# Peptides against a protein of PDB entry 6DSZ: the designs that were tried, part 197

Target 1, 361 residues: chain A of PDB entry 6DSZ
Amino acid sequence: NYVVTAQKPTAVNGCVTGHFTSAEDLNLLIAKNTRLEIYVVTAEGLRPVKEVGMYGKIAVMELFRPKGESKDLLFILTAKYNACILEYKQSGESIDIITRAHGNVQDRIGRPSETGIIGIIDPECRMIGLRLYDGLFKVIPLDRDNKELKAFNIRLEELHVIDVKFLYGCQAPTICFVYQDPQGRHVKTYEVSLREKEFNKGPWKQENVEAEASMVIAVPEPFGGAIIIGQESITYHNGDKYLAIAPPIIKQSTIVCHNRVDPNGSRYLLGDMEGRLFMLLLEKEEQMDGTVTLKDLRVELLGETSIAECLTYLDNGVVFVGSRLGDSQLVKLNVDSNEQGSYVVAMETFTNLGPIVDMCV

## One batch from the design tools (peptide; made by RFdiffusion4, then SolubleMPNN)

Design b2_p20_5_s4 (from b2_p20_5, 10 letters changed)
Fold by OpenDDE base, seed 3:
Structure b2_p20_5_s4 (fold): chain B 361 residues (1-361), chain A 20 residues (1-20)
Amino acid sequence: as target 1 above (361 residues)
Amino acid sequence: KSILTITYYDPSSYVSKLVP
């Protein structure tokens, strides 16, 4: 009996950074199809801690910290709509991944969205939002006092949602999303009422954004609002301030992923389909009343990496480039460019052996 | 409205069937 040790998946389809193993540890979590890899980020590099097999392809992986938790919890949703909330527990040398919650969020009725599964978490951890099907937004309330959480659907009038995020600094959970209709692409906001289980009018909208607007980035306070990334333009909007840039350099290839560098939302990494790595910079202006507003947006080309499926800033200018099509990388961002004008230096490369075709034999 | 129940388990007693 040749136990063909099934080759472990190497293609990365998601990554996230946070404090999952402890409050003090900085972790890198990597999703490779059905496998979750957990690392501790150290001065010496990535230290592997645990690998976890999931019952399905990971479609969503998000860290979140409910009020009163000492460390982050992990939300995972699989492609077959199995949802779970995981906790890391270490007792001496024993490492356990505890399932705090689980359930299947599949609906009997609904058209699976062409843009795939989107899972988002409210920054204040009031709810998880799921866009699984056209015209539906699923809400999973996060209440610590309830042993059983009842997810519900809210009807979304906008049938073709491209991307959606929860905004920061909102009294009520507020989503911002790009959607497409026959007239083009638009941005809209909704407040989510847990009590009434409905959408209320959000603080702002922007009709007729760029036709290829594809991503929403929720910006933390003090800026607030959202960044909308298109093929040709990057737009900021927070209800009061609107600013758009159209740097020619981003037209060459579609931006496909992003990650926040600074906790205050001053910088973001952007990756495109050609493996170019950019820094998006939010320039602040401090008003006389102490309010911070966006002065300008700037995009800088940092260098080239593997084609990123996902990006995550770790620490000290180190970035993990999760690649599905190529080798994943740890890269260092330098202050000074090399002779070729690149600010990116590869530190480590993780060989991608290609998609494990699950030969369903 | 499809209602899904997500059950929270006591971490001290529950061995996840979803995560070995």
Scores: peptide ipSAE 0.048, ipTM 0.590, DockQ to the pose 0.037
Fold by OpenDDE base, seed 1:
Structure b2_p20_5_s4 (fold): chain B 361 residues (1-361), chain A 20 residues (1-20)
Amino acid sequence: as target 1 above (361 residues)
Amino acid sequence: KSILTITYYDPSSYVSKLVP
């Protein structure tokens, strides 16, 4: 009996940072196909806490903290549309991952979107949004008093959504998305009415953005609004202010991932297809009335890493670079550049042995 | 409009059902 010890997956397809194990612990969660790895971030490095097998490839992994929760919960959606909400519980030395909710969110009718599964959570934890199929937006209301989370679909007129996020600071849950039509790519917002189960007109739209606009970043208050990342340009819009930059350095390779560094949305890490790591900076201007507005956008090249599938800032200038194509890394961001002009130093490298081909035997 | 239900477990029950 050759127990073929199935080689553990090494390619990273998602990562997230938050407070999952406790309110005080900083965690790194890594998705490797069907496996979830949970680490505690310590001064000495990453401490492994738990590995969890999932029933399917992880497609969405998001931490969220509903009002009144002491720590973050984890939303997972698999490629087969199995959704769950997980909670970490420790009782002495015993560690349990509790399933607070689970279900299949697959629709009987719908064209799976070519851009894949998108899952987002409202910053105020009012709902989860899912773009699974063209022309549909699935809403999972997050109601604590309800023993059953009843998902519903809202029809989208925009059939080809590229990316979507929930905005911050909105009275009602509001999505911002990039979509494509025959006239090009555009940005639009919708308010999501839980009561009426429909979209209402959002606060703003921007028609005819860059043709290769591919990512939406929701910006926290005080700035609010969104950043739209394209091949050649980075654009900020919040309904009142529009600002676009076209730094030549980003034209060399497509930006494929991002992560917020500062809680106030002042800095973001950007990774491109060549493994270049950038810092996007939002320069603030404080008005006499105490309001904060965006003054300018700036992009700085930090250095080179493995090609990032996902990025997450941990703490103290340490970044986890999750790679699907190469070795994942822990890297340190330095204030001063090295002799090569890089601000990035590799601290640890995690060998990627390549894609585990699930040999269906 | 397709309505799907996600079963929400009461956190007080702490039934660790790993999604099979």
Scores: peptide ipSAE 0.051, ipTM 0.519, DockQ to the pose 0.034
Fold by OpenDDE base, seed 5:
Structure b2_p20_5_s4 (fold): chain B 361 residues (1-361), chain A 20 residues (1-20)
Amino acid sequence: as target 1 above (361 residues)
Amino acid sequence: KSILTITYYDPSSYVSKLVP
């Protein structure tokens, strides 16, 4: 009798930080296939609060705070296109995960995108955007007064979207995306009209970016705009300012994940396929009129970690390194380097026992 | 354009037993 002890999944495929349990608590949420783990970040480390089984592999996990909410809500999309919005509710010792919304967002017609499911939320919580299929952008309007969230598709002329984000500081929800055509890779922006259910021309575009441009980072105010990460270059663009760097150090291995450190978008963590951890710094220049402009971009090697599938900055220089291929880690970023030139110290390691092959027999 | 509906539930009425 091989008791197949259903080993809990240990490989991390997503992580997010926010205020899910309360307005005051800092939470780390970890996606491990069908499992959602909720932690409170404390001075002593991660305190487990709840584990939640999802009805499918988590493909998207994003925290967002609509107007009038005291804490973050959680959007989850599964690989089978089951969407839900979850709320944490605690009443004394009783902990409940409330499903505020649920549904299936699968289309009958469409080619699933080769780059997988992308889910994004407008920073002003006006909508959720989903790239599920080539040539389609699904919008879920977020209206508090609606008993039903009615998703709709907008046609994308650009069939091969590599990555997409909502920009900050836009009057209308605006997406920025990297796409590929026969001429190469490009960056484009679209405004999303909820009223007309169509795209309008966005504020800017950049044709012929690096051939291996793979990630878009939306930069908050005061900088605004986006960072485009490639194999050889990192580019900033906000419509008015363009700046590119090509530090040789990033060419050695592909950057595969990122996370914002500072709320103002001054620093970002970058992880590559070799487990190298970088800091991307946006150097500011303050103008005489009080406007802040980007002066320069700089990349610093911090050290080495497990190969990150996802990164999230917690607090006080602590970073969670979510790994699919290796052990996940809590690491501390130090101001001073060790003798080896590393600024990274492992605080805790979470053993990855390998992929749970869910043999659905 | 396909329109799909996600049903919104009042947090007071619907507690997901997401725990098997």
Scores: peptide ipSAE 0.080, ipTM 0.596, DockQ to the pose 0.039
Fold by OpenDDE base, seed 4:
Parts: sequence; C-alpha cells; structure tokens
Structure b2_p20_5_s4 (fold): chain B 361 residues (1-361), chain A 20 residues (1-20)
Amino acid sequence: as target 1 above (361 residues)
Amino acid sequence: KSILTITYYDPSSYVSKLVP
C-alpha cells in the first residue's frame, strides 16, 4: 500500500493580506487549489501559522471586518459554489478555524460566466456580491444579528461582465463593472438596494472604454471612484473627474493583477503576463477647500518577477508575488534602482512543482 | 457564536428586476 503522499499544491491561485489571526498581526493568506496557508508577516519574513484544507478549489478569498469584529473574517467561495465565512481562533496553543457561516450558492439555472467566478465585498461590509452566472448578481447581506444569511439574485441586464468591484464612500453599496456588448466595452455603476433587492442607477457610467478593458480597481477615499485597466490604457473615473493615460510600456504585455499599496489609494502594484512589476501612482492635488483630487496618473516599471497570478503588498516595501505558472516570490521594493534599473530584489522563492496531476492511480 | 447558514433562494422563484 504505497500511500502516495499527495504532493501539496504549490501553484498559487490567490492571496490576501489583513489581520486574520489577530487585530495586531499582519497576515498573508495564500490559496493553493484546495489549501489555505496562513502566515504571519514578521520582520524576518513569513512565519507559517496554519494550513487548512478546503472542500474544494478556492475561487474567491477575501478578508473583511464587519462592524463589531476585532479582527478580519475570511470569506471563501469554492469553484463548486460552497461559500463560507471563517474566523481564526486561538486558545492558548490551540488554533482553530471556525466556520461562522456556510452554504452553497449555486443556482439551478444559469450560464457560468466565461470570466469565471467573481466575489467582492462592500468596503463597509454591508454585503458580499457574487457574479457567478451571466445576467445574475448574487447578494449575500451581511448582518451580524441574523442567524441566517439569505442570499438573493438581482438580474443584470449586462450579460458579459468582465470585472466588478464595490466602490468606496457610497451611501448605498455601489458596484462598478466593466461589461462587453456588441458595441464594445463599457463601464457602469449600480447601487444595490438591500431593502428592495434591486439595482438602482449608479452615480456614473462611461461608454466605449478601451476594447480590452479587463480590470476594475475601486479607489478609496479621498479620491474615490475607480481605475479601469486595459491593454493600452489606464483610466480613472469618479463621476466628476475622468483621466486616461496610455503609457507605451504597458502595451507590451497585458496587466493581469493588481494590489493597493497605500491605504489611501495613492499607489498600486500592477503585474503583467511577462512578470513585469509596475507601480501605478495617483498624483494628488489639494484643493483650497481641503479636498483631494486626482491630478495625474503615472506608471513606473519597477522590475521583473515571476508571472503573478496575484500580488499582495505586505509592509516596508515587501511584496508577495503569488504565481500559478512559476515560483512564487517574496520581493523587496527599493527606493533606488540597481545597476540594471530594477527596484525589485527577490528575498525568497517558493518552488512551484507545477499542476498536481491527480494521478488517480 | 451560532453557526450562521447562508440560505440561498432559487433564482427561478425570486429574481429582482433592474430598475432603470
């Protein structure tokens, strides 16, 4: 009986940072197929805390902190539409991952979207939004006092949603999404009414964005609004201000992931399909009334890493590069470039053994 | 704390319409 110890998955499907183990700890959570790895970020590097097996491939992994919670909770959705909300609990030396909520959110009827599963959380933790199927937006209201979280669907007229995020600073939960129709790609916003369980008109829309617009970044206050990433352009829109740049350097390879560096949304990391790492900078203009507006957008090439599936800025210029195709990396961003013009230094490499072919022997 | 259950409603029974 050769117990083939199934090799642990090494390909990274997602990563997120936050305060999951405690309010004080900075954590890195890594999704590797069915496995969740939990690390504490330390001055010395990543300290492993726990590994958790999930009942399915992780498709969505997001940290969020509802009102009254001392630390972040973890929302996970699997590829088979099993949803859960997890809590980290330590009692002395005993570490437990508690399931606060669970359920299956699969619909009996629906076309799975070509762009896959999208899961998002309202920045004010009012709801979770799920784009699972074309023409449907699933809402999971987040109510602490409820013993049951009742998910419902809202019909989306836009059948081909490319990406969607919740916006910051909105009175009602508001989504911003890129969608495609026969006329091209467009950006639209909707307010989500929990009471009426319907979409209302959002604050703005932008028709005919770049044909290859693929990602939405919700920008926190004070800027607000969203960044739309395309193949050739990066655009900002907040309803009042529109700004677009087309830096030639991003045209060379498709940007495939992003992560916010600054809590105020002043900087973002961008990774492309060639493993190039960029910094997107939002230049501020302070108005006479003390309001902060976007002056300009700028993109800088930082260097080269493994091809990122996901990026997570940790602290002190340290970035985790989660790779599906190559080795994941912990890298340091430097203020000064090296002789080759790179601002990136690899600190640690995590070997990717490739796709675990479940050889059902 | 009580385990919360995500209860799903069949979209065939309940789908809210977009209000323009």
Scores: peptide ipSAE 0.067, ipTM 0.475, DockQ to the pose 0.017; fails the geometry check

Design b2_p20_6_s1 (from b2_p20_6, 8 letters changed)
Fold by OpenDDE base, seed 3:
Structure b2_p20_6_s1 (fold): chain B 361 residues (1-361), chain A 20 residues (1-20)
Amino acid sequence: as target 1 above (361 residues)
Amino acid sequence: SLEEALAEMQKGKVTIKPPK
């Protein structure tokens, strides 16, 4: 019995930051194919807490905090459409990852979307949304007592969804998505009725966005709305306000990932296909009535990293750069630039040994 | 400014030191 010590996967395909182990702990969670790695962020660096094997490649990994939970729960969807909600429990030295809910969300009929699996959670934790198949939006209602993740489909008229998010500050769960039709790419919103299991008209739409619009960022209150990232432009829309920028620097390489730095959505990290790291800044304007509106958008080059598959801000200007193609990094954002104009300093590098070629012997 | 934004980030609760 050769225990082939299966080489652990090293390529990162997802990362999230939150309070998973406790309300007080800052955690970094890293998805490496079928493995979930859980770290506590400490003054001494990343402390490994637990590794969890999943029954398939992790396709979606999102932290969320339902009302009345003291800490975050973890939603995972695998590439085999196994969904679960995980909870961290510690009793003394005993650490358990508990499955609070699970289900298989695979449909017997449907074309798997070319842009892959998208999983999103309503900011108010009313539902999980899944874009798995063209022309379908799957909804998993979130109920505290439900151990079985039940899902239903809503038909999307828009067959080619590029990206989708839930918006913040909506009375009903509201999605915002970029879709493509023969006329180009567009942004649309829908309210999701759990009761009627249908879409209602959303608060706004934007037809004929940039042809290469690829990502939606839902912006928290007080701004609300969404940021749409393209190849050449970054746009903001919230129904009342529209802003667009076309910084020349983003034309050089496609932005492929993003992460929110501030809870209020004032700053975002952006990573491109060349490993450039950017800061997207939302400048606020306070109106005389006390309302806060978006004044401007700005993009600043921070420096270079490994090519990010995912980014997550930790704390104190420390960022985890999850890389699939290269080494993952822990980087520090400095206040002052170096002689090359970079604000980025590598703190730690995590060697990527490449894809585990399952040598089926 | 970017510098102000970066300076605000340094006010976080968890000071991560580089691994020794």
Scores: peptide ipSAE 0.572, ipTM 0.924, DockQ to the pose 0.838
Fold by OpenDDE base, seed 4:
Structure b2_p20_6_s1 (fold): chain B 361 residues (1-361), chain A 20 residues (1-20)
Amino acid sequence: as target 1 above (361 residues)
Amino acid sequence: SLEEALAEMQKGKVTIKPPK
């Protein structure tokens, strides 16, 4: 009996930070294929709390806090289109991950999008949005009492969505997305009507963005709007203000992931395909009326890490670098640079054993 | 500045000690 100890997956394909175990705990959640790892961030480092096996590869993993919840809930979508909302419950030493809601969101008809599954949550927790298939946007209304995740589709005229996010500060749930057509890449917004199950015209659009625009970052209030990241440029738009920068340093390698540092969206971490870590800074300008506007964007090189599949800021300048291609890392951002000009120091490295070749024997 | 931004990050609630 060769007990093939199934090697646990080590490649990270998603990570998120929040308050999942309690309102007070800072958690790091790591997706490794079908496995969810839950850590508490402590003064002594990452404390493992629970591991959860999922019924499929985790494709989307997002924390969200509905109104009246004391802690975050976890939305997971698998590559097999199984959706669930998970809650952490602890009673003494007993730890349970409970399914508050579940559903299968697979459609019988539709072309799976080449850019994969995108899952997003409205900042006000009104809905979950899913881009699973070309020309469709799936909506899961969030209702507290519903154990069954029901979804409906809205038709998207834009067949080639590159990335999509919900915007902040919108009266109605509003998506912002980059799409490609024969004329290039563009940014568009739509309001999502839950009542009518349709899109309404969004607050703004930006035609003819950079040809390689690949990511949308929704910016919280007070700025609002979105950041569009390309190969050569980073742009901001909120309907009233447009800013663009083209820092030469980002041309060297494609930015592939991002994470918000501050709740107010003043700072972001950016990772590129060479393992370079950047900070994107939003400079504030206070207007005479007390309104805060975006003055400028700045990108600063922090240092080098493993090639990030995902980034998540923890606290006190500590960042988890989730890597699929290399070792994942816990890194510290220092105030002062080292002799090489790096602000990054590796704290911990998590060995990636590479792809588990499921030798189906 | 970058330094000011990095300094502000050091005011977080959860201090993670470097590995010994």
Scores: peptide ipSAE 0.570, ipTM 0.923, DockQ to the pose 0.770
Fold by OpenDDE base, seed 1:
Structure b2_p20_6_s1 (fold): chain B 361 residues (1-361), chain A 20 residues (1-20)
Amino acid sequence: as target 1 above (361 residues)
Amino acid sequence: SLEEALAEMQKGKVTIKPPK
């Protein structure tokens, strides 16, 4: 009896950092196709806690902390549109992953978006937003007592959404998105009314952004607003302030992923298709009234890693580089560069055995 | 600066040692 131990997937398609196991524990969560791996970040390195099998490929994985929760909850959406909210519970040595809520959010109508599934959570945990289909924005209201994830659709006039995020510091849940029309790419905002189940006009818009604008980063307070990343430019807008940079170094390869380092949004990691790792820095200016405004944006090359599908900052300059095409890595950012000018040192490499071709025999 | 940013990162609570 050859127990063909089904080879576990090794390609990483998502990663997040937060406090899932407890309020005090720092966790790394890794999505590998249908498998979720949960680690605790310790002084000795990554300690495996649990693996969870999902009923489909993980398409969205986001940590969020509703008001009054001591630790983060996990939202997962699969490629088959199965949604769940998971909680970690430990009682002594017994570890359980509890499903707080679940639902299927598939629609019978609509064109699946060619840019794939986007899932976002409002920073104030009022709702989950899903871009699943062209011309539709799905909303899942977050209610503490709701075991069944119910969703509704809002029609988008903008049929070709490239990326979307919820903004910070908004009275109502507000999305910011890049979309394409025949005139080019643009940025727009909408307020989401849960009561009326419609969009209201958002605080700002920016028409005619860079033609290859591909990513939106929502910036926390005190800056607020959003960063738009393109092929040639990085722009900031918050309704009152606009700033754009075009660093030549980013033209060499497309930026494909990002991760926020600081809670205040002062620093971000950027990864490109060549495995280059960058720091995006937001320089602050303190006004006489005590307000903080964005002074400048800078991009600095840190070094090279595996080609990142996802990045997540852990702590103490340690970054997990989740790779689909290559080996995933745990890397250290050093204060001083090496002889080659790199600030990146590989701490650990996780071998990617490639796509398990399920040979249906 | 980049150096200031990198220096600030070294003040984290969770020290991760390289695997031995």
Scores: peptide ipSAE 0.568, ipTM 0.924, DockQ to the pose 0.816
Fold by OpenDDE base, seed 2:
Structure b2_p20_6_s1 (fold): chain B 361 residues (1-361), chain A 20 residues (1-20)
Amino acid sequence: as target 1 above (361 residues)
Amino acid sequence: SLEEALAEMQKGKVTIKPPK
């Protein structure tokens, strides 16, 4: 009797850091196909707390904290378009994952986008945005008392959206996205009206960005705006200020993931297709009126890791490198470089057994 | 500088010790 113990998935397809188990706990949440792993970050390393089986492959996993919540809630969207909002609840030794809200957001009509599912949350927790299908932007209003996630679609004129984020510091929920048309790639913004269920003109646009612009990073206040990452360039725009850098080092391999280190958006981690880890630094300039403006952008090579599918900064220079193609890692960023010029030291490695090929026996 | 940025990271609340 060969008990083929179905090996648990080991390939990481998402990771997030926040305060999910309590207001004080620092958590690492890892998505491995249909499995959610919840860890507490401790002085002894990652302490496993709970594993949760999902009714489908996790496509979106985002932590958010609505006003009046003491800890983060977890939004999950599956590849089968099942959406839920999860809460962690502990009562003594009993640990429960509570579904606060759920819904299916599948449309009967629509072409699934080739770039896959994108899910984003407004920084003020007014709505969730979903790019599931070409030419549609789905909105889930966030309401505290609603156990049923209701969604509506807004038509998007831009059929080929590459990436989209909500901006910070906007009176109305505002998206910033990279899209492609026959003329190239562009950046555009829209305000999202919940009342009218339509887009209004956003604060800014940037036509003819780099042809390989692939990622949008929404920058928190005081800077605001967005960073656009391409193959050859990194650009910043906030409506009033534009900055661009073209560091030769990023041309060697495509940046594929990012993570914000600081709450104020002064530092980001970047990972490329070769497993290089970078720091993106935003240099501030304080004006005489006390306003903070972006002075410059810098990119610094930190070292090499497994090829990241996702990155998340924990604390004290510790980074989780979630890998789909290789072993996931906990790495430490050191102040001093080693003999090879690397600031990265592997702390722990998590073996990836690869895709479970469903050998239909 | 990068070194200053990395030094600031070492001031976090959750100290993760490297595995022995």
Scores: peptide ipSAE 0.560, ipTM 0.921, DockQ to the pose 0.770

